# Designs tried in a protein design run: peptides against a protein of PDB entry 3C66. Part 19

Target 1, 189 residues: chain A of PDB entry 3C66
Amino acid sequence: KSWANLFEKNDFFFRYKFYLEITAYTRGSDEQHLKWSGLVESKVRLLVMKLEVLAGIKIAHPFTKPFESSYCCPTEDDYEMIQDKYGSHKTETALNALKLVTDENKEEESIKDAPKAYLSTMYIGLDFNIENKKEKVDIHIPCTEFVNLCRSFNEDYGDHKVFNLALRFVKGYDLPDEVFDENEKRPSK

## One batch from the design tools (peptide; aimed at target 1 T144 N148 R168)

Design b2_p15_4_s4 (made by RFdiffusion4, then SolubleMPNN; from b2_p15_4, 6 letters changed)
Fold by OpenDDE base, seed 3:
Structure b2_p15_4_s4 (fold): chain B 189 residues (1-189), chain A 15 residues (1-15)
Amino acid sequence: as target 1 above (189 residues)
Amino acid sequence: ELIIVPEKLGPFSSP
């Protein structure tokens, strides 16, 4: 039975109590974002391998499909706000101050030619070894190595005004709304 | 309680 059949979307965001989110941000063209996000996505498997060998991590399971979103992003402050508020249900409501680009509105003149921030988000489900009594698991090193690997691929990816990358540890009850279908109930605490 | 360190990494502004 192929690994692919185990990750039907249907229960991935309910299987784990904890998730690691990896978001690639681009304030620029769709072409720039496709190159950047595609690079980040291609390296996620290497991060998973580094997480799996950490003492206290039992399982690190990547979700295979990225979540894509884009916002009208007229200012650098708006881009900083997106990077601060995105990726948590507690904070994502702040993004309602920005215009979400949709298939229905993308051809509107005010949106079509507007500066945009593009987001691609990958999720890793995490299970932990409770038996080891480790109250703390440090993921800083493998995450920093992952970011450096992505940023070092092309000199253009050093421009933080255009290209950014963030990782967030999130509890299942605090996952963004984008991961749930309209008929799905958010996990409780 | 299980603590993951750090809870948030980035945005990474420097290589």
Scores: peptide ipSAE 0.297, ipTM 0.854, DockQ to the pose 0.666
OpenDDE base, seeds 1, 2, 4, 5: peptide ipSAE 0.256, 0.288, 0.129, 0.115; ipTM 0.836, 0.847, 0.715, 0.712; seed 5 fails the geometry check

Design b2_p15_5 (made by RFdiffusion4)
Pose (drawn by RFdiffusion4):
Structure b2_p15_5 (pose): chain A 189 residues (1-189), chain P 15 residues (1-15)
Amino acid sequence: as target 1 above (189 residues)
Amino acid sequence: NLAPFKQLDDFVFDL
């Protein structure tokens, strides 16, 4: 074999059938999002601990990098549809109605200056100890406990017209395009 | 105060 093989990219988004995504939103400024997403990101490891001790959770595997994007966001209505539509491949297409900030256009006049909404998503891949028969598995409490941990007493993130946090349980085939690079086909049926 | 949270999943999974 060769050195090139050792350094082959991991296959995180193909190896699990289930993922928990944690999303921080900011309809505000760049630094408002830096602090906000920074706080949320600092708590994600705690969710891994809370989840992984559970009977039923075989592994809660965090990815090493947040997925980041922002859109020009004129209206409150837009910010809301972003929250609604972002996170699932079935629905993320609706985001094409808004202008996405890219490597090419981040420097353009009508974009550099436009008000933006910011997204920061972390993925926890899940695998399960499948109990007895096909049964429901409830991981609600550790999810809400994680939400309650996303707070600061010296910084108010209470204005939801600005700051928001969301979590999704998303199957592998339904992961957002952003997680697969130019090479990779996405998982199927 | 608590930060807003928009729940989009009930965190119950049928496996």

Design b2_p15_5_s1 (made by RFdiffusion4, then SolubleMPNN; from b2_p15_5, 8 letters changed)
Fold by OpenDDE base, seed 5:
Structure b2_p15_5_s1 (fold): chain B 189 residues (1-189), chain A 15 residues (1-15)
Amino acid sequence: as target 1 above (189 residues)
Amino acid sequence: MLSPFREKDSFILDL
């Protein structure tokens, strides 16, 4: 059985205490986002391999599917806000100030031609070789290498007004609502 | 709350 078949969606987001979120952001066209997110997604396995060899990391397990979302994003400030607030249950409520693009509303005139920010998010479940809660794990190197690898693929990806990439370390109880079904209770602290 | 890692950020996890 491939590792992809071992975890149903529901089990994955309850299995780990810690997650690394990898989000590709695009403020531009759907085509631009498809290229950018597809590139980022294609490199996640390399990041996993680099994380797994760190002494403090016991397991790094990627979720198989990206989470896709898009918002009406009329300003650069809105785009910065999305990048600041997205990826944490504590902060995601700030995104309610923006119009989420859905299949139901995407054809509305006010949305169809509006500037958009596209988000594609990959999740990595993390388990650590930590005996005592006081240990720090430095993941700077593999994360930096990953970002540099993605950004260096095309010079156009150097435009931070259009293309962004963020990695967020999050606890299971602070995962965004998007990862849970409506009937699921988020993990407790 | 750990800030997202971006270019030029440090990413040291406190567990």
Scores: peptide ipSAE 0.242, ipTM 0.756, DockQ to the pose 0.265
OpenDDE base, seeds 1, 2, 3, 4: peptide ipSAE 0.239, 0.230, 0.234, 0.234; ipTM 0.750, 0.753, 0.752, 0.753; seeds 1, 2, 3, 4 fail the geometry check

Design b2_p15_5_s2 (made by RFdiffusion4, then SolubleMPNN; from b2_p15_5, 8 letters changed)
Fold by OpenDDE base, seed 4:
Structure b2_p15_5_s2 (fold): chain B 189 residues (1-189), chain A 15 residues (1-15)
Amino acid sequence: as target 1 above (189 residues)
Amino acid sequence: MLSPFVEKDSFILDL
């Protein structure tokens, strides 16, 4: 059974107390984003493998599908704001200052031709080995190696004005609203 | 350079 078939969407964001979010950002064309996000997605498996071998990590389980979003992003400051605020329920409300591109509005003239930031977010559910009494697990090395791997693939991905990659460690109760269906209740603390 | 890591998240995970 492929890993893809093991986890129905329904419980993934309730199954783990902790998640690692991997977001590929592109302020440019949809084609640029497709190439960048596709690259990042293709490398997530390598990050998972590196996480799984850490003594403090019991399981690192990737969610199989990216979450896709895009915003009208007229300025570099808006792009920085997106990268700062996205990926946490505590901060995502700040994104309401920007126009979310939807299937309903994408053909509006003001949105169609507007500069956009594209986001593709991958999630890894994390379970930890409690037995080791390690109050702390360091995942810095695997995460840094992953970022370097993605960024070094093409020199164009060194342009931080266009291409960005963020990793965020998030508790289940602080996951973005996008991961829950309208009828799903956010996990409690 | 935007940190590839959200600066607020220590990758030293306090569990």
Scores: peptide ipSAE 0.248, ipTM 0.735, DockQ to the pose 0.408
OpenDDE base, seeds 1, 2, 3, 5: peptide ipSAE 0.244, 0.249, 0.241, 0.244; ipTM 0.731, 0.729, 0.728, 0.733; seed 2 fails the geometry check

Design b2_p15_5_s3 (made by RFdiffusion4, then SolubleMPNN; from b2_p15_5, 7 letters changed)
Fold by OpenDDE base, seed 2:
Structure b2_p15_5_s3 (fold): chain B 189 residues (1-189), chain A 15 residues (1-15)
Amino acid sequence: as target 1 above (189 residues)
Amino acid sequence: MLSPFVEKDDFVLEL
């Protein structure tokens, strides 16, 4: 059974105390985003493999589906704000200042032709080896190698005004609302 | 956001 069949959405975001979020950002066309996010998504398995071999990590399990969102993004400052505020329940309310693109509103004239930021987010659930008395696990190396691998694939991905890639370590209680269904209660602290 | 230019300390996970 492929890993894809093991993680029903139903309990993945409740199973772990810690998650690594991987977000590909594009301020440009949907075609540009599809190429960029598709590349990033294709490399997540390599990051998982690098995380699993770390002595402090017991489990690194990817969620199999990306979360997709897009915002009207008229300025570079708005794009920086999206990157700063997205991926945490504590900060995501700041994104309410921007117009979320939905299937219901995407054909509105004010949205259709507007500059957009596209987001694709992958999640990795993390379980740690507490027995090693290591209060700290350093994942900097595998994360940096992953970012460099994605960014070096094409010279166009060096344009930070268009293409960005962020990794965020998040506790289960601070996961974005997008990962939970309307009837699901987010994990408590 | 942990940008690719994030300082090493941003990827040190306190458990």
Scores: peptide ipSAE 0.112, ipTM 0.699, DockQ to the pose 0.315
OpenDDE base, seeds 1, 3, 4, 5: peptide ipSAE 0.052, 0.099, 0.025, 0.087; ipTM 0.660, 0.683, 0.600, 0.678

Design b2_p15_5_s4 (made by RFdiffusion4, then SolubleMPNN; from b2_p15_5, 8 letters changed)
Fold by OpenDDE base, seed 3:
Structure b2_p15_5_s4 (fold): chain B 189 residues (1-189), chain A 15 residues (1-15)
Amino acid sequence: as target 1 above (189 residues)
Amino acid sequence: MLSPFVEKDDFILEL
C-alpha cells in the first residue's frame, strides 16, 4: 500500500479518538499570515517526532493539509474571542457573531478593507498505549518546545497582538465542523 | 486553548 493511501482525507477524522490541533493566528495582512503559518506548518513534523517517543503515545499522525479560515476582526477583544472559541464544536458557534470571510464575500467593500484575523490549523491524530495504565500523558514539554521554536524564529513573532499559536487537545466528537464534509456525520461520544 | 505558557497541568491529557 503506497504512502499516498495513508493520507486520504476520507477517514482521518474518524480514525482517532483524540486529536491535537495546532492553530496559527494572525491579526494583520495575508502576507504576514502566509509567512507565520508556513513556518508553523514546517515545524509540525518535529513536534510529531517528539510526541511519538513518549511512552504513552502509540501513534502521532499529522494530517498534511491545513484548514484555512479568516474573520473580520475589528478589535483586540474579537481576536481574543476567536482564540478562545475556535477549535471545539462546543464553542465555535460563538464565532457566528463575527463575519466569516469567504470567496463569495471577500470583495465586498465592508470586508475587503476590514481588519482580519487569519487562522491556519493543523491536526495530529493520537493513539495511546492503554496497556501502561497511564490515565494521564504529559505532552507539555514537546508542546512548549514547539511553540518556543516557532516564536523565537523571528522577533516579530513575539508580538502577541499580531501573531499567536495555540495547541488544543480535543476528542473526535468535539472536532470543529470544518473537518467534516457536508455529507459526513460527526463521530459519536 | 493549551498555551505552553499555561501551567504544566494543562498539558496532562486525561484519557
Scores: peptide ipSAE 0.188, ipTM 0.732, DockQ to the pose 0.289
OpenDDE base, seeds 1, 2, 4, 5: peptide ipSAE 0.170, 0.159, 0.038, 0.186; ipTM 0.723, 0.728, 0.647, 0.732

Design b2_p15_6 (made by RFdiffusion4)
Pose (drawn by RFdiffusion4):
Structure b2_p15_6 (pose): chain A 189 residues (1-189), chain P 15 residues (1-15)
Amino acid sequence: as target 1 above (189 residues)
Amino acid sequence: FPLPNHDIYNTVIEL
């Protein structure tokens, strides 16, 4: 074999059938999002611990990098549809109605100056100890405990017209396009 | 300060 093989990119978004995504939103400024998403990102490892000790959870595997994007966001209505539609491949297409900030256009006049909404998503890939028969597995408490941990007593993130946090349980075939690069086809049926 | 707003989806999972 060769050195090139050792450094082959990992296949995180193909190896699990289930993912938990944690999303921090900011309809505000760049630094408002830096602090906000920074706080949320600092707590994600705790969710891994809370989840992984559970009977039923075989592994809670965090990816090493947040997925980041921002859209020009004029109206409150837009910010809301972003939260609604972002996260699932079935629905993320609706985001095409808004202008996405890219490598090419981040420097343009009508974009550099426009008010923006910011997203930061982390992925925890899940694998399960399948109990007995096909049963429901409840991981609600550790998810809400994680939410309650996303707070600061010296910084108010209470204005939801600005700051928001969301979690989604998404099957592998339904992961957002952003997680697969130019090479990779996405998982199927 | 209050807790920030949030949404949680599909925490009861059918396997």

Design b2_p15_6_s1 (made by RFdiffusion4, then SolubleMPNN; from b2_p15_6, 6 letters changed)
Fold by OpenDDE base, seed 3:
Structure b2_p15_6_s1 (fold): chain B 189 residues (1-189), chain A 15 residues (1-15)
Amino acid sequence: as target 1 above (189 residues)
Amino acid sequence: PPLPAYRIENTIIEL
């Protein structure tokens, strides 16, 4: 299969056993989020390069399109809850307590002017070198360097009440529902 | 250094 076929959604979320999720969070304006998420997305290739050279990693393959969502987020506690629960099928049902903003409801009076949390999520599929007898692969250093790179770009991005960044390692069977089409079956354990 | 207000979860991958 050509290199170009690897970037199609069609089988990306079924191809790997493991994924790294990179989520940019913004509790503020859509303009603030566009700038923040755009910066994070622009740096993902640098993280991929750092992951690929680790002895335990055989492949680090980014999915090139972000997943976008937003919630009505009236409190700081709600914002913390979003960051705690998002990114895993096991926990994402807790987000049903919040109002998801959609194209159908965004003009409703209760939603239009409400405080919002915006989410943009990038995915990296991971394959590991089992032959190296490494029972453990530590990706903490590349991930920390990536976060520091994004946060240090602008002083405003140091305000954790507005801007946040999360990196979560997940198994394919625990990916959020957003990555699958309505007719697709979630991978089994 | 800015306080790491980042969430890095499960960085030690057990194979």
Scores: peptide ipSAE 0.335, ipTM 0.826, DockQ to the pose 0.626
OpenDDE base, seeds 1, 2, 4, 5: peptide ipSAE 0.334, 0.325, 0.330, 0.327; ipTM 0.821, 0.824, 0.821, 0.824; seeds 1, 5 fail the geometry check

Design b2_p15_6_s2 (made by RFdiffusion4, then SolubleMPNN; from b2_p15_6, 7 letters changed)
Fold by OpenDDE base, seed 1:
Structure b2_p15_6_s2 (fold): chain B 189 residues (1-189), chain A 15 residues (1-15)
Amino acid sequence: as target 1 above (189 residues)
Amino acid sequence: PPLVAYRIENTIIEL
């Protein structure tokens, strides 16, 4: 099967037991987010290459498209909450306390002029080589190198009040609802 | 390089 067929949304989020989520956060303008998220997205392939060479990882497959969302984010505490709660089905319900920006509501005066947090999330499906009796795989080094690479690209990306980057290891049953269509059933444990 | 504030969660994967 061609690589192209592996990246169909319908199969990708059911194919693996484990995923690495890479989320670029921006509390600022759309223009700031486009630059930041575009940079992060452009470097994901380098992270994949570093993951693939780890002895415990059999396969690291990136999903080709980011997931995009934005929220009204009036305070720094709201921005911290978004970063803490996003990326897991167990915790994402806390985001319901914030106003999600949609195509239907984006022109409302209360939303249009409000401070916003923008999110772009990339996913990597992971398959592990259990045959080597490795009960544990450490991905800390590749992840840290990736974050440093993205943040060091421009001094502006050092402003943690505006730009943030999170990497979260998630089991397939705990993926955010955004990755599934309304007719798709979440993977069981 | 300065440890830029990053959020990396669960880097040790227990299989």
Scores: peptide ipSAE 0.321, ipTM 0.809, DockQ to the pose 0.599
OpenDDE base, seeds 2, 3, 4, 5: peptide ipSAE 0.309, 0.317, 0.317, 0.317; ipTM 0.806, 0.807, 0.808, 0.807

Design b2_p15_6_s3 (made by RFdiffusion4, then SolubleMPNN; from b2_p15_6, 7 letters changed)
Fold by OpenDDE base, seed 3:
Structure b2_p15_6_s3 (fold): chain B 189 residues (1-189), chain A 15 residues (1-15)
Amino acid sequence: as target 1 above (189 residues)
Amino acid sequence: PPLPAYRIENTIIDL
């Protein structure tokens, strides 16, 4: 199968049992988020390279496009809640307490000038080497190196009240609803 | 300086 077929959305989120989610968060302007998320996205290839050389990892395949969302985020507690609940189907329903910004509602007076949290999420599909009988694969080191690389790029990205970065390991059945089309059924446990 | 608050969750994968 040609490389082109590997990048089709419809197969990517069903192909792997495990995924690494990389989410860039910004509580500020869309311009701030564009710079921050663009930086994070530009470094994902370096993380992939570090994951691929681990003895327990057979394949680390990035999805080519980020998933974008934004919420009205009046308080710092709301921003913490978003970061805690986002990225898992088990917990994402808690985000329904916040107003999701859409193209249809972004011009409403209550939304237009409201404080916002922006999210950009990259996905890496993971396949593991079963033959090595490694009961555990530790990806903490490459993930930490990636975070340090992104946050050290500019001093402004050290402000955790504005800019945050999360890496979450998830199973395919626990992927957020955003990765599936309305007519697609999520993978079963 | 305090290490910037980053969230790395479930980095130990039980196979």
Scores: peptide ipSAE 0.312, ipTM 0.819, DockQ to the pose 0.608
OpenDDE base, seeds 1, 2, 4, 5: peptide ipSAE 0.308, 0.312, 0.308, 0.305; ipTM 0.818, 0.835, 0.818, 0.822; seed 5 fails the geometry check

Design b2_p15_6_s4 (made by RFdiffusion4, then SolubleMPNN; from b2_p15_6, 5 letters changed)
Fold by OpenDDE base, seed 3:
Structure b2_p15_6_s4 (fold): chain B 189 residues (1-189), chain A 15 residues (1-15)
Amino acid sequence: as target 1 above (189 residues)
Amino acid sequence: FPLPAYRIENTIIEL
């Protein structure tokens, strides 16, 4: 079976019970976001390598395509709210209070000139070694190393008012709606 | 408190 068939979008979000979400946030220009998200994306493979060597992790497979979204973000409080609520089906409905930027509305004057928050999200599917009797797997170290690697790359990425990075562990049934096509049913609990 | 410049959530996975 060719490596290409392993990365078919069609079943990635159904293959695993558990996912690690990596979200790069930018409250600024599209150009700033492209640089930041591109850097984060380029380092995901290093995180995968660090996860794979953990005794409790059997498989760590990255989904290679980022999910992109942007919101009108007039305040710092809105930017904090986005970071708090994004990445979980349970909480993402709170984002409906903000204006989602779409291809259809991006040219509207009220949206075009508005402050924006940009989001790029990478997913890693995780399979665990249950047989190792480890009731708990701690991924804090590789996640912290990854964040430090991304944040230390450029001094500008230290400005948390503009650039943020989140790593969130999520169960398959709690993945954001963005990962499923309109005809796909969310995995059950 | 300055919000942490990064968020790492749910790093202790209970199986």
Scores: peptide ipSAE 0.338, ipTM 0.831, DockQ to the pose 0.487
OpenDDE base, seeds 1, 2, 4, 5: peptide ipSAE 0.336, 0.336, 0.332, 0.330; ipTM 0.834, 0.837, 0.825, 0.824

Design b2_p15_7 (made by RFdiffusion4)
Pose (drawn by RFdiffusion4):
Structure b2_p15_7 (pose): chain A 189 residues (1-189), chain P 15 residues (1-15)
Amino acid sequence: as target 1 above (189 residues)
Amino acid sequence: SLPNHHIFNSVFTPE
């Protein structure tokens, strides 16, 4: 074999059928989002610990990099549809109605200056100890405990017209396009 | 200081 093989990109978004995504939103400034998403990102490892000790959870595997994007966001209505529509491949298409900030356009006049909404998403891939028959698996408490941990006593993130946090359980075939690069086809049926 | 949030599909049946 060759050295090129050792350094082959991992296949995180193909190896699991289930993913938990944690999303920090900011309809505000760049530094408001830096602090906010920074806080949330600092707590994600704790969710891994809380989840992984559970009977039923075989593994809770965090990816090493947050997925980041921002959109020009004039109205409160837009910020809300972003939260609603972002996260699932079934629905992320609606985001095309807003202007996405890219490598090419981040420097343009009508974009550099426009108010923006910012997203930061982390992925925890899940695998399960399948109990007996097809049964429901409840991981709600560790998810809400994680949410309650996303706080600061010296920084108010209470204005939800600005700061928001969301979690989604998303099957592999329904992951957002952003996680698959130019090479990779997405998982199927 | 608690943020607003949404949690989706925290109870489910794995395939």

Design b2_p15_7_s1 (made by RFdiffusion4, then SolubleMPNN; from b2_p15_7, 9 letters changed)
Fold by OpenDDE base, seed 2:
Structure b2_p15_7_s1 (fold): chain B 189 residues (1-189), chain A 15 residues (1-15)
Amino acid sequence: as target 1 above (189 residues)
Amino acid sequence: MLPSYRLENTVFIPD
């Protein structure tokens, strides 16, 4: 079985105390987002390899499927708000102020032609070395290298009004609701 | 200007 087949959703979001979220944002067309998110997704394996060799990290396991969402995003301020609030259970309720695009509503006249922000999120589960429990782990360098790799691929990806990339370290109890099924209880603190 | 990216909470202490 390919490495990709080992990470079924099953208990992935319950298995680790810590996760790295990688979110590709696009305020533009679906085609623009497909290219941008596809590029980011294609590079996640390189980030995993860089994380695995850090002394403080015992395991870095990617979840193989991205989570996709899109919002009506009429203003630049809305786009900034999405980037600020997405990726944490503590803050994601602020996104309720925006209209989530769904399969049920995407054909509505008010949504179909509206400006949209697209989100694709990849997750990496992290396990740390017990011997280093008291040591700070810094993943800044690998993450920065990853961002630079993605952003440098095409000059168009330098336009921060359209394309953005965020990497966020999140505790399991603060994962977004999207990662859990309706019948799953969120991990406790 | 380098495109805006966000690196949040990249330094952590394992529990």
Scores: peptide ipSAE 0.167, ipTM 0.765, DockQ to the pose 0.658
OpenDDE base, seeds 1, 3, 4, 5: peptide ipSAE 0.151, 0.152, 0.164, 0.161; ipTM 0.760, 0.755, 0.763, 0.761; seed 3 fails the geometry check

Design b2_p15_7_s2 (made by RFdiffusion4, then SolubleMPNN; from b2_p15_7, 10 letters changed)
Fold by OpenDDE base, seed 4:
Structure b2_p15_7_s2 (fold): chain B 189 residues (1-189), chain A 15 residues (1-15)
Amino acid sequence: as target 1 above (189 residues)
Amino acid sequence: MQPSYRLENTVFIPD
């Protein structure tokens, strides 16, 4: 079965207790974001391979599709807020202060010409080897290597005012609302 | 310049 067929969208975000979120941020043009996010997405498989060989990780399964969102982002402070608050249900409500760009509103004059932050988020479901309950699993090294790989690809991606990358370890009950359908109940703790 | 990135909660403690 192809990787695409292994993960029916329907239960991926309920299947794991833990997820690694990989978010590519761009404050700039859609074209800039397409290049940056496309690069990041292309490297996710390499991160998965590095995670799978860690003794504490039993399974690292990538979700096949990115989640795309964009916000009106008039200031650098707004961009920092997006990066700080996005990716956790506990904090994402702070983003309600910003205008989410939707298919319904994207043609409004106030939105069409506004500065935007674009987000592309990839998810990796993680299953851990429980055998040694006392052993911490640290994914810092493979994550750092992944970031370095993405950022070093082009010098332009060193501009943190435009391009950013975040990796966040999140529990299933704290996943962003965007990963669930309207009729789905968020996983319990 | 060291590329800015965010790594949050990269240490898992099994419950």
Scores: peptide ipSAE 0.181, ipTM 0.774, DockQ to the pose 0.607
OpenDDE base, seeds 1, 2, 3, 5: peptide ipSAE 0.174, 0.175, 0.108, 0.179; ipTM 0.773, 0.775, 0.712, 0.777; seeds 1, 2 fail the geometry check

Design b2_p15_7_s3 (made by RFdiffusion4, then SolubleMPNN; from b2_p15_7, 9 letters changed)
Fold by OpenDDE base, seed 4:
Structure b2_p15_7_s3 (fold): chain B 189 residues (1-189), chain A 15 residues (1-15)
Amino acid sequence: as target 1 above (189 residues)
Amino acid sequence: MQPSYRLENTVFIPE
């Protein structure tokens, strides 16, 4: 399969047992988020390269399109909750307490002018070497380096009240609902 | 300042 085919949705979220989620968070303006998420997205390929050279990782394939979402986020506590609960099917139901911004509701007066948290999430599918089945694979170092790279790009991105970045290692059966179509069944354990 | 970020479950232990 061509590289182009790997970046299509296809069966990407069924292909791997493990995924790395990279989420850029912004509590601020859409413009702020566009800049922040754009930066993060532009650096994902560097993380992939670092992951690919790890002995325990056979494949690190990025899904090239980000998943975009936004919530009404009136408080800092709400923003913390979003960052804590997002990215796992087990915990994402807690986000139902917040108003999801949609194309249908974005023009409502109560939503249009409300403080918002914006999320852009990139996914990397991971396949591990079978030979290393008994060996622990730690991706902490390359992930930390990636975060540092993104955060150090501009001093403004050091403001954790506005800009945040999370990397989460997730099993395929625990991926957020957003990655599946309505007619798709979530992978089993 | 050290950037604030979240890294969750970055260690894989093959089952």
Scores: peptide ipSAE 0.160, ipTM 0.768, DockQ to the pose 0.599
OpenDDE base, seeds 1, 2, 3, 5: peptide ipSAE 0.141, 0.158, 0.048, 0.053; ipTM 0.765, 0.770, 0.641, 0.652; seed 1 fails the geometry check

Design b2_p15_7_s4 (made by RFdiffusion4, then SolubleMPNN; from b2_p15_7, 9 letters changed)
Fold by OpenDDE base, seed 4:
Structure b2_p15_7_s4 (fold): chain B 189 residues (1-189), chain A 15 residues (1-15)
Amino acid sequence: as target 1 above (189 residues)
Amino acid sequence: MQPSYRLENTVFTPD
């Protein structure tokens, strides 16, 4: 299947049992996030190429559109919480303690001038070629290489107080709510 | 300094 078919959401989040989430975090300006997330996004194809050559991976298909969100993030602890809780349906409810920035509320004075954490999340759908269901797949190396590639691009991206990057392996039933439309039912286990 | 990053569940059983 051509990557071109993955530009549309379609059934992407129902096609795979497993996903790799790549989230670029920025606690700073929108401009800082645009540069950081844009860099991360530009490198995702390289990660895909590294994943595809792993013996246990049959398919690694990127969803090409990032999911973007932002939260009011007044403290470093809030930023840590976002990074800890985001990316899993099981844990994302903890983020309800923070103010999600929306198009409806972004112009409110209390939100407009508030410190923000920005998130851009890319998804890779994974299919596996494992003979034995007990066999483990290890994607640690390509993920580490990807992180190093992104972080080494600019010294500023080494500031973990501002810029962070997370790669999370997630089952389809545990994807964040944001990937589904209001009328879509979350995949079952 | 080694850049801070999160790698979660990078070793898994695809069950």
Scores: peptide ipSAE 0.353, ipTM 0.854, DockQ to the pose 0.655
OpenDDE base, seeds 1, 2, 3, 5: peptide ipSAE 0.349, 0.184, 0.353, 0.352; ipTM 0.852, 0.787, 0.855, 0.854

